Peptides against a protein of PDB entry 7Z53. Designs and how they scored, part 65

Target 1, 150 residues: chain A of PDB entry 7Z53
Amino acid sequence: PRIKNQADCIPFFRSCPACPGSNITIRNQINALTSFVDASMVYGSEEPLARNLRNMSNQLGLLAVNQRFQDNGRALLPFDNLHDDPCLLTNRSARIPCFLAGDTRSSEMPELTSMHTLLLREHNRLATELKSLNPRWDGERLYQEARKIV

## One batch from the design tools (peptide; made by RFdiffusion4, then SolubleMPNN)

Design b2_p18_4_s4 (from b2_p18_4, 12 letters changed)
Fold by OpenDDE base, seed 1:
Structure b2_p18_4_s4 (fold): chain B 150 residues (1-150), chain A 18 residues (1-18)
Amino acid sequence: as target 1 above (150 residues)
Amino acid sequence: SVYSEYQLERRRLLELLA
């Protein structure tokens, strides 16, 4: 994907140190690079997930955004709705659900969360601009065209 | 532990940005 608008800055958290003797972090990061290229981490690789990641309340072709929190007016990833939410169970005092993203690992690695957030914002920005340039396009076309550009 | 720490940081971020 290509982020043309880099004004949507978000804070990056440092990576948590990997468990001793574990290469899981490295492997996940490498695998995420492939997802980054095709943006499947943002849009989802399966159709049911892809639909859940979209804002279907209008015809603007937008991805869904968090309904509880914003970053100085900028969008954050939406929360998932899991029965046994591992994010809630891991830290009961934090009470923050897992994020919903195309990559299920997004709630495990701050780097992925940050990147997903940026690409979410970029998609929605593109969709908005495309709507302005092409007022007759419906939500499906806006979504698909924005997805192609990302 | 790594996952737990991330969740804590995410909470802090969300509270700060809210």
Scores: peptide ipSAE 0.018, ipTM 0.486, DockQ to the pose 0.042
Fold by OpenDDE base, seed 5:
Structure b2_p18_4_s4 (fold): chain B 150 residues (1-150), chain A 18 residues (1-18)
Amino acid sequence: as target 1 above (150 residues)
Amino acid sequence: SVYSEYQLERRRLLELLA
């Protein structure tokens, strides 16, 4: 594993595999795949969270991005606003809060953070292109159409 | 802590993705 200090790690569990039919070589991850396919980690499964993950300041259909930091000009996940932020408490000198995402584990697992970030960027890219192609579309339509493509 | 390691690995991953 990339994280060497396993004593402080939060366990990550995979779904049980399912082998359809007589072909036991084909394995499907039922529950985990469903969560991934719906991209709930990016968009959130609940409406309040979904709205918080969006940039509602304009009609561009974008997801919210970090307002303090960028990665060489590219978007990063926005920070959450937690009263007792465990990320801030862990390293007081770094002063980096936990990320806000559809999956709270994004602040615990770098792999998830990276994937969330990539999908965030892809969504915003798609929304931007869709806006260019369809200037009459409002933010809601842009967001939904981009979400469908992702 | 897990978060300290997360920050380090995050930077490495982001550099790779940049």
Scores: peptide ipSAE 0.016, ipTM 0.360, DockQ to the pose 0.031
Fold by OpenDDE base, seed 2:
Structure b2_p18_4_s4 (fold): chain B 150 residues (1-150), chain A 18 residues (1-18)
Amino acid sequence: as target 1 above (150 residues)
Amino acid sequence: SVYSEYQLERRRLLELLA
């Protein structure tokens, strides 16, 4: 893949390269993303992971966002905390850890990261809008309602 | 409108990564 706009570049590296002889290619991933949307991959399938993906510092029902990087002011996925982080090992000079997402393959497939990022942004947008419409809702309700809409 | 915006932004981001 080519990074055409450096200003809009998402700072991540692949932990698992695509093999030319496999069905896991960049082109195939893009094609799959054209027709596939699974929000459960953003929120996590297990409760402990789901909680780790949330911003628990407030009652706004938001998903956690990256604390180091943004995309032209827009949110990026938070980093995971892995021992022997494969993303760090892939490019030691870049020092970019793997992203934390509902799908562990997000850092293996950067194209999925894009979708996850968009859905993260959409969730947080929805949660914010729901908060304005329903100021009495707590963080849990905001999170769940936004999740249902996504 | 949300869906259309998502598709547009998705296309933009994927083009950057392609």
Scores: peptide ipSAE 0.021, ipTM 0.414, DockQ to the pose 0.028
Fold by OpenDDE base, seed 3:
Structure b2_p18_4_s4 (fold): chain B 150 residues (1-150), chain A 18 residues (1-18)
Amino acid sequence: as target 1 above (150 residues)
Amino acid sequence: SVYSEYQLERRRLLELLA
């Protein structure tokens, strides 16, 4: 039997094979990029937000981190400064405001918060390493180069 | 692994946001 209505078909593709060395062996599959991370959720798609997400107190090209809390020495997302902060209103006893991120939904979905936190840490790690390798780069260059890598 | 780290952070942040 053959599907005749091709308009409703979903195509599938096979990955490329790879042979280690010159010997005849069973072909391995080449791992390819099968997922995508939209970094705009971390850096912001608008310039005013993007600037607010950066640490502008130095020339290290870092993203801003939480100034009140850390996770066992690791950085957390900075808090937003919202009038009538919904995170404060939903749990008055905790008194934890909403996180600031490129995606305003970050505080609504803990999964997004986790992902953004990891990418924040990765960006700052990369920026720090880039500064070590290129001491003459300014904060803007470090930020942009780290952003390209993430 | 990256996946393991993500799951760990998810749990921690879930506790924080609860």
Scores: peptide ipSAE 0.018, ipTM 0.470, DockQ to the pose 0.027

Design b2_p18_5_s1 (from b2_p18_5, 8 letters changed)
Fold by OpenDDE base, seed 4:
Structure b2_p18_5_s1 (fold): chain B 150 residues (1-150), chain A 18 residues (1-18)
Amino acid sequence: as target 1 above (150 residues)
Amino acid sequence: TLEEEEKRRQEEFEEITS
């Protein structure tokens, strides 16, 4: 869906693979996308990161979402809180910080950002559905069960 | 599938709550 509120838009810049002078035959994006099978890039492979990626303010088992921006009402990845944010440094005019995701490369490749966003939404959707079906489950149970499905 | 999982979870919940 298209973003209705432009104020919620986050600009992301992508290099054109078909631009003149490009001699890239093998894309790292492909390898990165295939790595989503285990969803470790979404949830994080380390516990501290995994916790930071979760919404711990409730018992809904949700992943954290961006508090500043939405995509037509839908969730976006939360921003990281890096002191020396490379995303801000690379394009200071855009003033878009790096996204917080299971893979630090999420903000480097738009494909990763998109996939992480989609899987974030899917997880939260699943967690919400599981909560509806299992209202007695706590946040940890919901999170883990949703993670298993993703 | 999600639908199958949801059905299974619903059944499990009903078993627990009954």
Scores: peptide ipSAE 0.012, ipTM 0.391, DockQ to the pose 0.013
Fold by OpenDDE base, seed 1:
Structure b2_p18_5_s1 (fold): chain B 150 residues (1-150), chain A 18 residues (1-18)
Amino acid sequence: as target 1 above (150 residues)
Amino acid sequence: TLEEEEKRRQEEFEEITS
């Protein structure tokens, strides 16, 4: 993506080294594909995590977005609040915490981060469109219906 | 499918509001 405002751009650094040709790489790719197909890892596998991934400030059924950074005006994943943040510990100079997503490995691999970011944007797009089509729907219904479509 | 879903929802909304 094109960066028009560098002040709002996250300098994402991979925490784990790339292991091309390893079983780990193959497994991660397969898991990423599965996650993309059913989008289960975007919304979280547990209800407490799922709630933390939602924007509860309104009744629009949106997922939470990053409050500090954007990508050329587009949404990015929110940051997590880990006590011992491995992303911060890996590169102390960058001072970029781990992203919050349904997949705990989202910040370990940029590929997963990108996929989750795209699905985040798609969900919010769908929720917004559903709101226009169904003005009486509350945030919960908008969220659930958008989740079903993704 | 997305377009069909939106169409279905629009029809449902119109039915409810009609």
Scores: peptide ipSAE 0.005, ipTM 0.359, DockQ to the pose 0.013
Fold by OpenDDE base, seed 3:
Structure b2_p18_5_s1 (fold): chain B 150 residues (1-150), chain A 18 residues (1-18)
Amino acid sequence: as target 1 above (150 residues)
Amino acid sequence: TLEEEEKRRQEEFEEITS
């Protein structure tokens, strides 16, 4: 359903080449999903943050993953390095720092953390597949192409 | 297909970077 109070709304439209035919209803739904899945929340809106979110140890174009924990073999978001980490201060017994993501609110809402984790996994999956299809692409190309697909 | 598209993109990338 559309938001009735349009005075407080900002219009958003995004083209989708993968949409079947000219079904406007499907396109609208995809636009809503793409508006919710803002790439800046995953990749960062600033270059310094974007670089910190990447795995720079290889030329695979991957996003950085948690080095301490996994979810049944699947990747989790990396930890941030905050001086006064609010996550550590909230629960000193758990001793789990805040996650690092493109959105600074990622650790404030479990729903956002989950979404960012899924998109992290999807990016790395896409980058891996692109590497298989294009072995000569370097890490920058793989990262950018995967980012475009997400 | 995705494979054909990526092959095309690879060729275009090589042409641009040459």
Scores: peptide ipSAE 0.013, ipTM 0.365, DockQ to the pose 0.015; fails the geometry check
Fold by OpenDDE base, seed 5:
Structure b2_p18_5_s1 (fold): chain B 150 residues (1-150), chain A 18 residues (1-18)
Amino acid sequence: as target 1 above (150 residues)
Amino acid sequence: TLEEEEKRRQEEFEEITS
């Protein structure tokens, strides 16, 4: 392993250590997380889920974003609409439901959620730029082209 | 692309864990 000293590190998925307090550690953690993120994690592997992950209210080819919360003006993952939301049951005082993503782990692993959020933002950024460059493209074209670039 | 980035990240992950 690249990280030799693991004594002060927290074990991460697949035994990848996550050590606090260094840029290298942060990068390593991100790299480890990306190994678990594929296209299905962001866009969904099934069409019904993929459609639910998209913003279908316009022709901008965007992924759906949270309608209740933002991160300093930046997008967050949308909430899921589960009948028995385990996230709500975990902490009833917080009243934060599970996030909607291509992976159920999106609400179980905050770090993975962050990665999904970043990719969400990147997709929407790309779709927005593509719309600017190609104003005649419809939402489907924008979505697919942005997905290809990501 | 996402797939290419995933491949690159996987390689880096393997390097980290080796």
Scores: peptide ipSAE 0.018, ipTM 0.340, DockQ to the pose 0.020; fails the geometry check

Design b2_p18_5_s2 (from b2_p18_5, 11 letters changed)
Fold by OpenDDE base, seed 5:
Formats: structure tokens, C-alpha cells, sequence
Structure b2_p18_5_s2 (fold): chain B 150 residues (1-150), chain A 18 residues (1-18)
């Protein structure tokens, strides 16, 4: 696809070339498919990671969003805080770290990044609508109900 | 309670997706 604004591009990290016959590609595709079934790539499969992916500053049941960048006003995945961030190492001048997601490959494959971003936005949209419909629900209820709908 | 919860979730889903 055509990228209209090159200045807003974020560099991605590839450990190996993306070839159809590579074991890395096959494994990544399998993991992506399994994560898509339960949306674990968005919410995380473990509770500690799941908590890190949530916005815990309020009771709105939202997932955390990027605090530095937006996509034309829309949410992006938050950045991770890796000690040896490979995304920073790929382009030292850009200084854009890897994304934080339930799947560690979010910054390695733009296809997964896009899907994660879409589901992040959908969850937050659902949580917002559920808050409107159920004003007395707390953040945990909103988060869980939105997660079940996604 | 589970059935009521599922019903409520379905109603919420329908309202959001309508």
C-alpha cells in the first residue's frame, strides 16, 4: 500500500527475511493465527502482561495507548521499555522503540501491528460505548465485557 | 446469573453494533 506521509513512518525490526519457506515465517503465522482466535496478541496471555497493556489510570476499562504518537488522531499501540530495544537499534536516528503488545512480534511485522492497532481501537471503542450504556460499571467490568465482545 | 449476564452482554453488543 501507498504511504502518504513518509515523515510519520515508523521503522520495523526484522530478525530474518520474510520468506514463505522460512521456519520463522511459518512459526509467526501459526502464532498469529492462534492469537487471533482469543485476541491474546492484544490483551496478553498472562496477567502481568495484561495489566501492563491496560490503562490503569482510570475506571474506563481501556487499553493503554501510545502517549507520543497518534494516527491522524486515532490511537496507536504503546511503546515498550526494552533494555536492548531492537527497534531503536535498527534506526538509531529515528529513536522509535518497539510497540508493547500481547505479541512480541508487533514491531517486527507491520501486518500484525495493523491488526493489533485495529483491535486496540475496537476495544477502546467498545469500552467507551459500554460505559455510556452502563455508567455504573467499573473499569474491570468494562474491560472484561469489551474483551468478551472483541 | 450467567444467563442474565449473557443476555445483558448480547443486548449491549446489539446496541453497539446496530
Amino acid sequence: as target 1 above (150 residues)
Amino acid sequence: LLEEEERARQEAFDAITS
Scores: peptide ipSAE 0.024, ipTM 0.568, DockQ to the pose 0.014
Fold by OpenDDE base, seed 3:
Structure b2_p18_5_s2 (fold): chain B 150 residues (1-150), chain A 18 residues (1-18)
Amino acid sequence: as target 1 above (150 residues)
Amino acid sequence: LLEEEERARQEAFDAITS
C-alpha cells in the first residue's frame, strides 16, 4: 500500500546516478542503493528475467502472479521453474518451490519475499489505474509507467 | 516533450494517490 500521510514518513532522497565517482567501492555502494530504489529486485535488472516476470498474456502491463495460490484473493509472487530448486531441497516435506523475483534472494529472506509481494501488488494496481486513465496505452507503456511510479 | 511527459505522469500519479 501507498502511504498518503506524509507526516508519518521519514524523508528519503535518491542518489544521483549521473554523478559518477572514481572510487570503485563507493560507486558499487551507490549502484546497489540505486538498484534498490529503482525496485530492480522486483522488476529484474536483466531483460530476460524482466520479461519472465511480466504477464505477457495481455496488454495490461501487469507483472506475473502465482497461478496456484493466492493470499485471501490477493496476488502472490509466481514460482520459479528451477530444475534443482534449492527451496524444495531445503525442506522436502514442505514441497514449496522458490518464488520468482528480480532478486534471486527473494526466497532466502522472508522479509524480501513480503516486500516483493507488496510491490507486485502495487505495480499491478498502478497499471490497472493507468489503464483506466489512459485506455489507449499498450502493455509496454503501462508497464513502464507503473514501474516509474513504484 | 519530456517536460510534457513528466507533467502527464505527475497528473496521473496525483489522480491515483488522491
Scores: peptide ipSAE 0.023, ipTM 0.529, DockQ to the pose 0.015
Fold by OpenDDE base, seed 2:
Structure b2_p18_5_s2 (fold): chain B 150 residues (1-150), chain A 18 residues (1-18)
Amino acid sequence: as target 1 above (150 residues)
Amino acid sequence: LLEEEERARQEAFDAITS
């Protein structure tokens, strides 16, 4: 694993595509930068995934957040539900599964996780502000408008 | 409709980012 001190860190799993090792990081970073334009890394590029990334328990237009952990009161990405979760396999003692995001590589690189987390928080902040400004908007409108601003 | 929606979005954005 990339992170040696797994006792103090959330475990990450780095995938190994058909490209050389040096290109793995480059490819992931390039994809992250490209997806930053439309924020597909956060919202997902497919409708089923996009729905799974949303908080459907209310009409606030929020993205789903981690239900187990927070960062000093701030939101973290929700966990995915993988049959053979590579994050769990890399560190069985930690028992921390992979994160769920629009970019499936969110748990492969801490840098991606950080960006996704920041944008998650920003979306939810925007949705909250939009709700205050437009109290009659439903969750779908709030979600879409916040997504367009991000 | 699109222009009005975009103006409303811009106003909301300005209010949020101010």
Scores: peptide ipSAE 0.024, ipTM 0.591, DockQ to the pose 0.015
Fold by OpenDDE base, seed 4:
Structure b2_p18_5_s2 (fold): chain B 150 residues (1-150), chain A 18 residues (1-18)
Amino acid sequence: as target 1 above (150 residues)
Amino acid sequence: LLEEEERARQEAFDAITS
């Protein structure tokens, strides 16, 4: 979809904006593809990060979502809390921090951000459905089962 | 128990994806 309002644009930190086809970009894409198999880019491969990516405020097994912005009511990735946020530095006027995802480079490539966002939504959808089907499942089980399905 | 859990997961998956 075409973005008409620039206010809806989110800045991304690119290591090489002048060379989108650089080896760095290719490597990142390959890594993203590898992570796509197990969705580790969404859930995180490290437990501390994984916990930060989850909504731990309830027992719904949901991934954390952005608390400031939504996409027509649909979830967006949560913001990270970086001391020196490169995304903020990339576009100082926008003041939009980097997204928090399983891959810390999620904000480096819009394609990754989009994919992470979609999988975030899918996970939360699955978790919600699983909760409906299995109301006695706690948040941990809902999260894990949804993760396995994704 | 693991087999039962896997079966339950599969059933849930089938229900969701049907």
Scores: peptide ipSAE 0.023, ipTM 0.570, DockQ to the pose 0.015

Design b2_p18_5_s3 (from b2_p18_5, 12 letters changed)
Fold by OpenDDE base, seed 2:
Structure b2_p18_5_s3 (fold): chain B 150 residues (1-150), chain A 18 residues (1-18)
Amino acid sequence: as target 1 above (150 residues)
Amino acid sequence: LLEKLEKERQEFYEKLTS
């Protein structure tokens, strides 16, 4: 059965709504997920966003991780910095901001959040291994090579 | 890992469309 609770939809401002309940909305979401293999949802499709998703504090080619929370010691997606954060507005008691990912829908659907998180971890794992194998590679090379593998 | 993720994606599709 379809997701029927539209009250759980987070009101992100975008051209295409992500709330379930309409065929158009569902189709748009499915179409976006069909391109899952290219991992654009993790790395971002636009260069400014892609840069914001990277860890720029070193030359390890890593993606940025959450600085406040971890999952049993494992990385989580970083938080976005939105003035009017819809995630905060939707659930006042939770006080959890929207996650920053290549796909803005990552915070709207826990399933996407989980997948993005796993791919984030995989990228960072790969980048770490590539660094050990190729110690002279800079952050850009490590990032790109790991991205190709993911 | 990719296979697991793809399976989860498929389950997500089914959840959205069912």
Scores: peptide ipSAE 0.020, ipTM 0.339, DockQ to the pose 0.019; fails the geometry check
Fold by OpenDDE base, seed 1:
Structure b2_p18_5_s3 (fold): chain B 150 residues (1-150), chain A 18 residues (1-18)
Amino acid sequence: as target 1 above (150 residues)
Amino acid sequence: LLEKLEKERQEFYEKLTS
């Protein structure tokens, strides 16, 4: 999210991918100086992508998870729906489509896949915890609050 | 790798919630 009070924010500036031609945006990320991830890699920098990464089937504010596979009961990134899936074309025997994430490189770099998976799980954990603490919050509120923490 | 990232994330989360 963008910082509302710029006078009290940490001067950490990034370009806004969602706003073509725009200048640097200010995000109110807690512990920005000690952060090691860009939330845009998890949530997407474009609104259509961000929506596709969310679980819109309920009001729990969750990110979408893989509907075919789990990692010993834990969530995995959802698959993308590419017509000519480069992941399938690269390794015909694996038969594993590309993952859908905020960063298109998620399926190209195992490090990103792992990181995105962990942050996906963390978001959903946070959203679940926030729901238990705030039962009246809707999905949008839960999603945004969890996103602020991640 | 996942274990390492989990540790880093946990440390980061603790800083966020402290």
Scores: peptide ipSAE 0.014, ipTM 0.369, DockQ to the pose 0.019
Fold by OpenDDE base, seed 5:
Structure b2_p18_5_s3 (fold): chain B 150 residues (1-150), chain A 18 residues (1-18)
Amino acid sequence: as target 1 above (150 residues)
Amino acid sequence: LLEKLEKERQEFYEKLTS
């Protein structure tokens, strides 16, 4: 991801803030790397989650993006709608909820957030290009083809 | 386009794993 504005800093929820180098962190990173290879943590492994991660307002095959924040025009992960959002509890003044992604830990580790953000942008960029090349493709086709490439 | 994307992904992956 391209960080272009320092003012767009977003707080993160850390599952184990007292143990930054704990085994939990290592396992989270390893799982993220595995997910990065197959991109399952970007698209979601379950159909209900996968649908929630998509932009269903059009037929462009895009993933949903954040509606409140952007990085100088570049997309960020959408926010989740958790009942007891732990990210909101970490900083009551910031009022920044957890990100919605294929991984529930998307807001816990900046590296994961960055990775998911990058792949989100790549998918949407690819879907856009595919739409240009194949204007008759519907949203489902565009989404699936872009997903295959990512 | 595909080749470019794959290259970028690979480079990013290498940075994450290093």
Scores: peptide ipSAE 0.015, ipTM 0.353, DockQ to the pose 0.017
Fold by OpenDDE base, seed 4:
Structure b2_p18_5_s3 (fold): chain B 150 residues (1-150), chain A 18 residues (1-18)
Amino acid sequence: as target 1 above (150 residues)
Amino acid sequence: LLEKLEKERQEFYEKLTS
């Protein structure tokens, strides 16, 4: 093993406003990094955010995709609409806003962006396939069933 | 898919901690 004693690892401190005992959560950095595969980061843990991440223009149960760019025909995450977009402020010449995802850190970490993008594509693929298999399902059913499979 | 990815993540974690 690379790390024999986890106690020797550098701890990661994160503010937790909802923590009852302390406002700071101390975690092993590696454990914090592995948590980004959680579905809540893709679909959103709050209903308003979850709705914003969905394509509500049809009844196909799809997640929203970028309306400006594609990756060789494949979907990319939609852009967020932040008042003060840090991505635009960081590199003003690029004029690329932050991506909208279940986790606000998606644009800050390429790993998260990639994972969210892959899961976005997979969800939409699954939803499309489920629509083909179940043509009577509405968008909500397709979305939920695809979400369960992902 | 999430379960598969989480399994792979766990395997990766085990490699890092081994």
Scores: peptide ipSAE 0.014, ipTM 0.308, DockQ to the pose 0.017; fails the geometry check

Design b2_p18_5_s4 (from b2_p18_5, 8 letters changed)
Fold by OpenDDE base, seed 3:
Structure b2_p18_5_s4 (fold): chain B 150 residues (1-150), chain A 18 residues (1-18)
Amino acid sequence: as target 1 above (150 residues)
Amino acid sequence: LKELEEARRRKEYEEITS
């Protein structure tokens, strides 16, 4: 049945098919841009926050990582330095502060924490690879180029 | 020199993103 209140409807469309070569029995969908990753959640939308999220101890263009904990050798998000840290106040026994990320909600949902962690690792991986390809690039160049790729 | 550097950068970017 047809929805009567079309003003509240959201349109949905299917992509066009593509048949490679002369074999029309195999039908693929034409790739289209449907969404973009907004990396502001990782890098921050404000310059002061963006600087705090970077590793400024070297010229590798890396994002800062947790200095206390790792996940089986893999990086975790750094901790924030909030005066009244809600994460510390919620569970005083755990004594684990909130994570620092471009999105202030990073510690509110485990799903967001996981996403930010993965993108952190990806950025640092890309920066490391770019350093290998371009040994003379400084930290700023490596950081910006890796950010563009993410 | 500037154009050559940009071309090299684009090639490396493509390899990483492919």
Scores: peptide ipSAE 0.014, ipTM 0.437, DockQ to the pose 0.017
Fold by OpenDDE base, seed 1:
Structure b2_p18_5_s4 (fold): chain B 150 residues (1-150), chain A 18 residues (1-18)
Amino acid sequence: as target 1 above (150 residues)
Amino acid sequence: LKELEEARRRKEYEEITS
């Protein structure tokens, strides 16, 4: 399986771990890219987190989207609900909480935020298309099949 | 025909999932 429509995704290639030295920011980006294949940063590696990332209000197999904001009609990552939200604390005037994703670093690096946003959109696109092709599939089947393709 | 529609859907699914 592969993503056919690359308009909503960034090309990622699996590679061996690389170390840029003492630059932690660059290291995190490289490590995220090398581990991208399992898509755990999108769907979550733990079941409770994975459930929180899903839209459970219907049987469409969709991932949850932001309920407050959209990007020109396009979906954004949902907000997390942290007691001491570091995103709110670091910039009081912005009043933007941290995004919820499979990777806790999603709000720390704009590159990860963008990547996760695009993959969220791609998953929901795939789930929608799979629903049209297979009307009898329930939300779990749609979610799993879309996840396999991503 | 229903069979043709199903075949089309299968083909589209395979293209997506390949």
Scores: peptide ipSAE 0.013, ipTM 0.386, DockQ to the pose 0.012
Fold by OpenDDE base, seed 4:
Structure b2_p18_5_s4 (fold): chain B 150 residues (1-150), chain A 18 residues (1-18)
Amino acid sequence: as target 1 above (150 residues)
Amino acid sequence: LKELEEARRRKEYEEITS
């Protein structure tokens, strides 16, 4: 590297290469944005946040959902409980708090909100199906297995 | 019968996780 002191460098990571064949001359990359192997934005990267994002009222391994609103019967992200909620302050007439998600930016960008919502639904769908297939699994197992699939 | 049921469940699980 040109810069000897790594402390002076800003780390920039490249997506992993995908080389399915030995004779492939073109290096393809795994899209890290569409490959949600690391769904930390949904599940939270910190354990306290991760716990707050889960439905702890049962042993179904579900993520918490909005208790006030649904989208045609489908789940929405739960609201956060911020003391100084910027979402409430932005539009006081709407009275809609910020959503709680693994990424704090979820309410700042509609794209993130939608993605988080979809992945929330997918997780809960998977957890539900896994429960059906494995009725003896507890909530932790269901949550972790669903998380692995997402 | 239980073994067959478990085998079926495992198969279905693999399909979901694949």
Scores: peptide ipSAE 0.016, ipTM 0.442, DockQ to the pose 0.013
Fold by OpenDDE base, seed 5:
Structure b2_p18_5_s4 (fold): chain B 150 residues (1-150), chain A 18 residues (1-18)
Amino acid sequence: as target 1 above (150 residues)
Amino acid sequence: LKELEEARRRKEYEEITS
């Protein structure tokens, strides 16, 4: 298996809306799923958040990825920079903060985290391919074109 | 030749975006 021991696990913060078997969980999950149609939960619906989700260190049109962890060489969501990070409070010894995504529940529901991660990887894959096909495109063009395809 | 390569790239782009 991919996870060998508990030390390899990333803890999740489970809030009331993410509690299994609750109506709140069902409603929030459904709303999150429907939001994936336009991928707003991946890219963010607000410009400040959208910019924070992008890799602005280059002109490759990529979304930001985790700088500390990878999944067998594959990208993971970046960590957020919350003042009072609830994920850090779930397990003080783990010291794993919440993920940054277009959804605030990115670290509350593993299923959503997985979907965000997959779409992150797909976007970056598409952007990379588009860069290969169109080397003259800047980061903004690559980002927008990849976003349209996702 | 440059125009031909550009046409090829456009075709590949369309395949990716389809």
Scores: peptide ipSAE 0.017, ipTM 0.473, DockQ to the pose 0.012

